# Designs tried in a protein design run: peptides against a protein of PDB entry 3S8F. Part 215

Target 1, 157 residues: chain A of PDB entry 3S8F
Amino acid sequence: VLTLFVAVPSLMTAFTVAASLEFAGRLRGGRGLFGWIRALPWDNPAFVAPVLGLLGFIPGGAGGIVNASFTLDYVVHNTAWVPGHFHLQVASLVTLTAMGSLYWLLPNLTGKPISDAQRRLGLAVVWLWFLGMMIMAVGLHWAGLLNVPRRAYIAQV
Target 2, 166 residues: chain B of PDB entry 3S8F
Amino acid sequence: DEHKAHKAILAYEKGWLAFSLAMLFVFIALIAYTLATHTAGVIPAGKLERVDPTTVRQEGPWADPAQAVVQTGPNQYTVYVLAFAFGYQPNPIEVPQGAEIVFKITSPDVIHGFHVEGTNINVEVLPGEVSTVRYTFKRPGEYRIICNQYCGLGHQNMFGTIVVKE

## One batch from the design tools (peptide; made by RFdiffusion4, then SolubleMPNN)

Design b2_p22_5_s1 (from b2_p22_5, 13 letters changed)
Fold by OpenDDE base, seed 3:
Structure b2_p22_5_s1 (fold): chain B 157 residues (1-157), chain C 166 residues (1-166), chain A 22 residues (1-22)
Amino acid sequence: as target 1 above (157 residues)
Amino acid sequence: as target 2 above (166 residues)
Amino acid sequence: SDFGLGTLAFMGLLAATYLAAV
């Protein structure tokens, strides 16, 4: 139980970010319980990338709690579950945030906005990356629950 | 305007913070539920047992692979296993079907894994410590031991076998 | 409030998902 209190600061941060997104969406004219989500700038890869990263971070964070739990970690430790967790935390959130940062940074550094073609390409890259990561993560977590070992090229499963 | 925006942000933050705290309790409850319903196969932490990795090969119960399997009682055995770069000893490990097996696993060199396919046996093996795992094989056959902790250039080829005899 | 109801619904959904998966 005490171990779970370690998650409190992280949860506070995560939901503060969510609050910021809701505020932003409502400022853009979104209304209701979910209308603010639709109002967010989904046409901007610099926005979409980190948001998708956050979405991937939700199950990853839950997995973090699992991995930190003594009894549950016994089940998942050194199985494919662990790299599944990593790919959600690092290869999704961190990587997508970096990608999003790049989409913002380069135009600002050069003083030139990205072209519409570049924007569309950026959106495609970000969404495809997220999709691939989610598929991989589900596969790895599933394999982990089936006791597929980590750091092994072969499994009986 | 900035003040209004600030107040609005604070209101949203308070709501989401409350949600966050609620979710924390939900997670605790779900963990408790999991523990209550999925307790089978969980091995509690045992007493910490230490060994000298520099002498474990020369003296003690791990020194002779031929004497690694010790009957400790009726239908009960202790198996002293070494995980080393890059293999296991004894190999194969031969045990009877239906017997309670206590594996005492240690390493003379670096950290290894001890993952037995088809079972829930999955432990890290640290030099200087003895990992203890209790298991009963209900089905005869061969069970592969896989090292799931990187231990060097030969890690990927580090396998062992448990042979369960009728 | 809509927020409260949504929160409860979300919590319920998570719980249901967990119970279905475990």
Scores: peptide ipSAE 0.005, ipTM 0.746, DockQ to the pose 0.233; fails the geometry check
Fold by OpenDDE base, seed 1:
Structure b2_p22_5_s1 (fold): chain B 157 residues (1-157), chain C 166 residues (1-166), chain A 22 residues (1-22)
Amino acid sequence: as target 1 above (157 residues)
Amino acid sequence: as target 2 above (166 residues)
Amino acid sequence: SDFGLGTLAFMGLLAATYLAAV
């Protein structure tokens, strides 16, 4: 139960990131409720990748609360639910953040900007990665709720 | 302008913090409610039952698979199950339909899983600890036990069977 | 300014998500 207090700083971080994105978008000319989102640099894979990671991290964080709850964990523990959670947290946020970092770091280290073709390819990669991760994560969570066991090659359902 | 934005951020941050704390308490309350209302088949952690994994095969209620199923009352049984590398004993576990079954599960070697297909029975089994699960089988038939915790090279082949008799 | 509207919307969505998860 006390472990749930770990969620507080995470939620605060989520707020800070969201507020920062809104502020940045509005500085770039975005207005209204959603205009600031459109104003963000969606043409830059170094930006898109970690943002998509954050989006996947949100439901993953909710799952973390579930997993940390003794009563709820009884339902999901050692089922396909757990790998689903991991793929949202590690394969989504961490991996996409790393990918985004590379899109910034490599041009900086080499002194050579990425070409337009490379930029477009990068965008395709991160979006496809995100989509694949979301599909797989949803499937794993669903399977977990259907009592599909973790670390087993067979299942009733 | 920046100053105004900063003030707004601080105000919203305080609000978000309060909201986060409120959500935390809601979650705690929901967990408590769930625990209080959904106790069937779930044994609350009130006592950690310990056993010596080095002697559990030689003495005690887990030592003889033929004596593993113990009737403790009218339509009530306790089943002493060992999860080991790589299987379960007794195997099969034979219990009557409609009876309240208390599984007492432990391991003589490493950590295993005890997942019974077609049921909500799913627990980890630790050497030196006894896992207790209560369940009533409403349907006769065979229920497969699956190890869902990696326990070695033979993990993927570690299965058991519960036979529920009419 | 409209600053904060998006953050509030995010707060609402996040709350809804977490409540739906339980």
Scores: peptide ipSAE 0.425, ipTM 0.844, DockQ to the pose 0.801
Fold by OpenDDE base, seed 4:
Structure b2_p22_5_s1 (fold): chain B 157 residues (1-157), chain C 166 residues (1-166), chain A 22 residues (1-22)
Amino acid sequence: as target 1 above (157 residues)
Amino acid sequence: as target 2 above (166 residues)
Amino acid sequence: SDFGLGTLAFMGLLAATYLAAV
């Protein structure tokens, strides 16, 4: 229960990120309730990657609440649910953020901008990674709810 | 515009902080509600019990697998189970259908899992601690025990069986 | 300024998502 207190700074971080995105979108000319989203640089893999990571992180965070609940954790603990949560939190947010950071960092360190082909490839990789990760995560969570154990090659189901 | 945006951020930040705190209480309340309304599916953990893992194989209720199943009352049994690298003792565990079974599970070596297929029994087993789980098997048959906590090179082959007799 | 409306909408969406998950 006390672990849920970590939700406060986490939610504050979510606010900060959301506000930053809105600010950036509006600076780029986006208007209205959702127009600022379209104004964001969706052609830049350095931007798209971490944003997709955030999208995966949101349901992962909900799962974190479940995992932190002693009553609900009893149902999901050491089932396929747990690796499902990890893949959303680490393999989605952290990994995609790292990928995005690399798309920005390497050109700056080398002094060579990425080519258009590299940019397009980067976008494809990030989107495909996100799609695959979502499929995997949904499958793992579903299997976990069916009491499929983690760290086992067989299951009753 | 930037200054105006910053003022807006500050205004919303206070609200968001309050919202975050409110959400915390909502989640706690929901957990409490779930506990209160869905207790039938929850197996409460027993009191923390300690045991010496270095002697558990030589003396005490876990030492003899032939004496692992103890009748404690009418239609009530306690089963002393060892999870070890790489298996379970006793194996099979034989219990009667419809009886209330209290599993007392510990390990002499490393951390293991005790996941019984077809049931909600799913606990970690720590050396030096006794895991207590209460369950009643309503259906006769064989129930497979799976180790769901990595315990070494033979982890994937670590299985046990509970045989529920009519 | 319309700034903050998107953030507010996100707050609502996040709240709805998390409440639906529990």
Scores: peptide ipSAE 0.447, ipTM 0.841, DockQ to the pose 0.741
Fold by OpenDDE base, seed 5:
Structure b2_p22_5_s1 (fold): chain B 157 residues (1-157), chain C 166 residues (1-166), chain A 22 residues (1-22)
Amino acid sequence: as target 1 above (157 residues)
Amino acid sequence: as target 2 above (166 residues)
Amino acid sequence: SDFGLGTLAFMGLLAATYLAAV
């Protein structure tokens, strides 16, 4: 019940973020249904990181609803599904947001802007992190559905 | 332009809020229905049963592994299982194929898991509480019991076996 | 005038995803 109540403000936040991104993209010259996405600053790791985190958070949130369902939770509880969910929520959203924040915070704290090389490296890091996290998450969720237990080194499959 | 955008945002936000609230009510209704009718089926719907973990080894149905399997009726058995650091008793658990088995599982020490490989049996075992799981084994053979709750240094090696006889 | 199209599309996709999860 509590999880479902928390889902409401989370969904509202999702809307706010989406609307803000569209608004920003259109202000940057993007037009049409998808043009505003292309217009966003994808060359800035401080932007890319949290956005990728949010993308991973969406299926993670859906998983949260699954975990809160009595019938569905019986299937996935204490299987590899749960670590998959956690990695999307914590190791994806929270971690990527922290990484993105760092790309903004450090230049401001030191008073020194990041170099172009550092920027490109940052982009590589965040994209590779996201890719790895998605692979891991898909694998863990899949394994969980196959009844692979959590906190065990063995599996029936 | 800015005013139009702002107006659009507010309109869509209102719609999204309505949708979110509608979903909330649907979810609550489904939860209420599940709790009221116990239609989840595979989830054990039993009363909270408590035991004293400090005496469960000395007295009661868990005290003697040799008496752990009790026939309660035609083709019906109750198995009193202890999950402890680091194993299960009785071990192996021997039950007949096709019989309805009621597992009564508790712990004398810390929280453990009871995950039977090849089945949908997957419960946490808390000291002081009795977990009840009902299952019928359709095929004979050996089924491994896995502890899926960290319980100490020997957690990774904590296994049991259910032997289903023809 | 095109503002909201992307948001609506996202909302629709999100709604569909979460409804499918139930």
Scores: peptide ipSAE 0.435, ipTM 0.824, DockQ to the pose 0.755

Design b2_p22_5_s2 (from b2_p22_5, 15 letters changed)
Fold by OpenDDE base, seed 1:
Structure b2_p22_5_s2 (fold): chain B 157 residues (1-157), chain C 166 residues (1-166), chain A 22 residues (1-22)
Amino acid sequence: as target 1 above (157 residues)
Amino acid sequence: as target 2 above (166 residues)
Amino acid sequence: DDFGLGTQLFMLGLMDTILAAV
């Protein structure tokens, strides 16, 4: 139980980021319950990518708590659940954040703005990546719950 | 201005921080609830038992696969299993249906997995340690043992069989 | 200062998502 305290900094960070997003959206003229979301710069892959990463990180973080629980870990340990978890953490949040950072960094380093075509392509890439990652992650978690072993090519399901 | 913005940000941060802490307690409560309501499917881990991996094949209860299944009571058995690169012994493991089986699993070489399909038996096997798992097979048949921990070049082919007899 | 309704609903939604995932 005390091990779960390790999740506190991550939760604090995640929720602080969420708060910052709301604040930013409202500063951009967003109003109402969800208007602030629409007001965020969804046309910028440098913004969209890390936000999508954060969204994937939420269920991943919950999974982390499960994995850290001695009783629940008994169910999921060394099953397909585990790779499902870290794909959300690494291949979603970390990777998408890296992608987003690239879309910010390269224009700044080169002094050249990205073209509209590059921008649209970037948006397509990060959205498709996110979608694919979510499908795969859900599949892996589900398989894990069905007792599909990790690191094995065969399963009796 | 900057001052107003900072105040607003701080307010949001404090609120979200409070929410974060609240969620932590919710998770703890959820775990506690799960443990309280779903204990029947959890096999308690045994006490830490140590063995010498360098001699486990030569002496002791794991040395002879023919003597690996030991009846300890009227309907109770202990099965001494070795997980090694790359297989299990004994293979097959033969046990009666409905009996309480205590698996004592260790490794003479590297870390392996012991995952029994169709059951909740799933443990890592460490050299020098004995993994203890208690299980009762309700249905007769063959149950495949799968290594779910990378253990070398032959890992993907490391399988065993438990035969449950009527 | 009180949180906006949007923030509150977002928090609730997030909570539900996490709970559903666990």
Scores: peptide ipSAE 0.025, ipTM 0.797, DockQ to the pose 0.543; fails the geometry check
Fold by OpenDDE base, seed 3:
Structure b2_p22_5_s2 (fold): chain B 157 residues (1-157), chain C 166 residues (1-166), chain A 22 residues (1-22)
Amino acid sequence: as target 1 above (157 residues)
Amino acid sequence: as target 2 above (166 residues)
Amino acid sequence: DDFGLGTQLFMLGLMDTILAAV
């Protein structure tokens, strides 16, 4: 249980990011407990992508805590749970952040803004990616709890 | 303006930091609750037992698959299992229903998995170490052993069978 | 053997709860 204190710096960082988002939303006119969320630039794929990555990282981080727990790790180790965790951490946070970075970087490097069509397409891509990843991740975690092994093409369930 | 913004950010950070700490305790409490309410599948680590992987096939309790199943009591057995590239020995493993089985599993070559479907038996098998798992099969039938740790080109085909006899 | 349905739902729900709390 004391091992969980190792997560404190990471949690501090995560919630600092959340604080930054709240600040940004309030600067954009958002008010109240949740109004700042709506005020964030959800029309920009360069923003939406990494934020969706962060959202996916939350359950992934929770899974990380489970994986770090000695007793619980015995249950989930080398099951489909682990790939589920990876897909939330790597294929969601890292990948979506990379996607978002490209949506910012390329226009800045070329000096040419993205078209409205490209922007809409970008939004569709990152949202669909996130949705698909969440569905798959939930499935993998659930399968893991049902003792479906990883690195195997067959399962009892 | 910059100073004002900085102070505002700091205030938000303090609030979220407090929330973070609170959530940490919530997580700990929830994990503790889970462990307290359901302990199925939790197997305490046994004593560290070492073996020489270079000789384990030649001498000792793993050397002869015909002698792998040892009765240690009226309804107790020890089964010495080798996980190797790419299979298990003995195969099949035959044990009686309702008996307490102690699996002693090791590897002569690389790391393998020992995942028994329909059970909570799921361990990594390291060369030079003996994994010990205790289990009682309540249902007769065949239980498939799956290698869930990548061990080479034949990993996907590495299966074993435990036959539980009525 | 494996977790019961209640525990499974709890584990999955815990992840969702954390998400909702943030």
Scores: peptide ipSAE 0.201, ipTM 0.829, DockQ to the pose 0.051
Fold by OpenDDE base, seed 5:
Structure b2_p22_5_s2 (fold): chain B 157 residues (1-157), chain C 166 residues (1-166), chain A 22 residues (1-22)
Amino acid sequence: as target 1 above (157 residues)
Amino acid sequence: as target 2 above (166 residues)
Amino acid sequence: DDFGLGTQLFMLGLMDTILAAV
């Protein structure tokens, strides 16, 4: 009940953020249905990281609704599905947001801007992290659907 | 102009809120689809039943593993299972193929898992509560019981076996 | 007792599609 109660406001908030991104992209010269996406500052790891986190959070949020469903939770509960969901929510959204925040925070704390090399490295780190996390999450969710238990070193399949 | 910006933001918000609503329906549809296609295979939650975990080993249907399997009908059995640190009782659990088995599972100590490989039997076992699951084994053989709820230092080694006989 | 391959792919694909659609 609590999860479903929180899900609606959270979803509304997420799409409000998306609306803000669309507005920002259009202000930056993006046009059309998808042109605003390309216009966003994808060269800034402080931007890319939390956005990728938000993207990873979408399937995690859907999974949250599944986990909150009595009947569906019976199927996925205490299987590899759960850590898959967990890694999307914590290791993707929270962690990437934290990483992105550091790319903004550290330059401001030190008073020194990041170098171009540091920027490029940051982009590489964030994208690689996202890719790895998506592979892991898909694998865990799939394993969960195959009834692989969590908190066990053995698998049915 | 802040007024112009406000109007623009509002327009995009309305669009994304509409999309949000559409996604909610997609989620509901997904849930409905999974329920419609797989609900028949899901073991329903049993009625809440309570026991005293401090005496369950000494008295009652869980006290004697030799009496744990009770025939309740021509093709029906009730199996009283204890999940404990760190194993299951009885072990092995012997049941006939094709019979309807009602598992009554409880714990004398801490929370455990009861996950039977090759089946959809997967429940948490709480001290003081009786978990009830109903299943019919259609294939003979050995089915491993796995504890999928952390229960202490020996958790990873906590296994049981169900032997289904022809 | 497990989900069929079609259902598995549908569920995983739907999650990925939602991600891609954003």
Scores: peptide ipSAE 0.138, ipTM 0.793, DockQ to the pose 0.042
Fold by OpenDDE base, seed 2:
Structure b2_p22_5_s2 (fold): chain B 157 residues (1-157), chain C 166 residues (1-166), chain A 22 residues (1-22)
Amino acid sequence: as target 1 above (157 residues)
Amino acid sequence: as target 2 above (166 residues)
Amino acid sequence: DDFGLGTQLFMLGLMDTILAAV
């Protein structure tokens, strides 16, 4: 009940962020239903990282609802599903947001802008991180559906 | 200019909030559907039962592993299982194929898991509480019990076995 | 198997529905 209650303001916040992204994209010249997405600064790791985190958070959030559902939680509880959920929420959203924050914060703190090489490396890091996390998360969720237990190093399935 | 920007932001927020509300209803509908169809394979459990974890090893139905399997009716058994650091008793648990088995599981020490591989039996076992699970093994063989709740240094090697006889 | 294809498809379908709605 509590989790589902918290889900409401969380969804509102998430979609408010999406609204901000749309506004930003349109300010940058994007038009139409999807043109604003293309107009966003995809060349900036400080932007890309948290956005990828948000994308990973979507299925993770759905998983949170599953975990809070009585009948569905019985299926997934203490299985590999749960680590899969965590990796989307913590190792994706939180971690990528932190990475993005650092890409903005460090240049400002040091007074030194990042080089183009550093920028490109940063983009590679966050995209590869996201890809790896998605592969791992999908695998863990799938394993969870196959009743692979968490906190166990072996399984019969 | 700032006022215009704020107005534009509000317009986008309204649209996305409407979408958010729609998604909320979708989620609620999905949850309601899952509850209505009961397709998640939930095992019926009994009412909450309490026990004293400090005495459960000395007295009561969990005290003697040799008497842990109790026939309660034709093709019906109750199995009193202890999950402890670090194992299960009785071990193995021997039950007949096709019988309705009611597992009564508790712990004398810390929280453990009771996850029977190859089945949908997966419950946490709390000291002071009895977990009740009903299951019928359709296939003979060995089913491994695994602890999926961290319970100490020996957690990773905490296993039991259910032997289903033909 | 109590965690057979039916359960898997159900969960996948549920997740897909959620994802498709987003």
Scores: peptide ipSAE 0.137, ipTM 0.795, DockQ to the pose 0.046

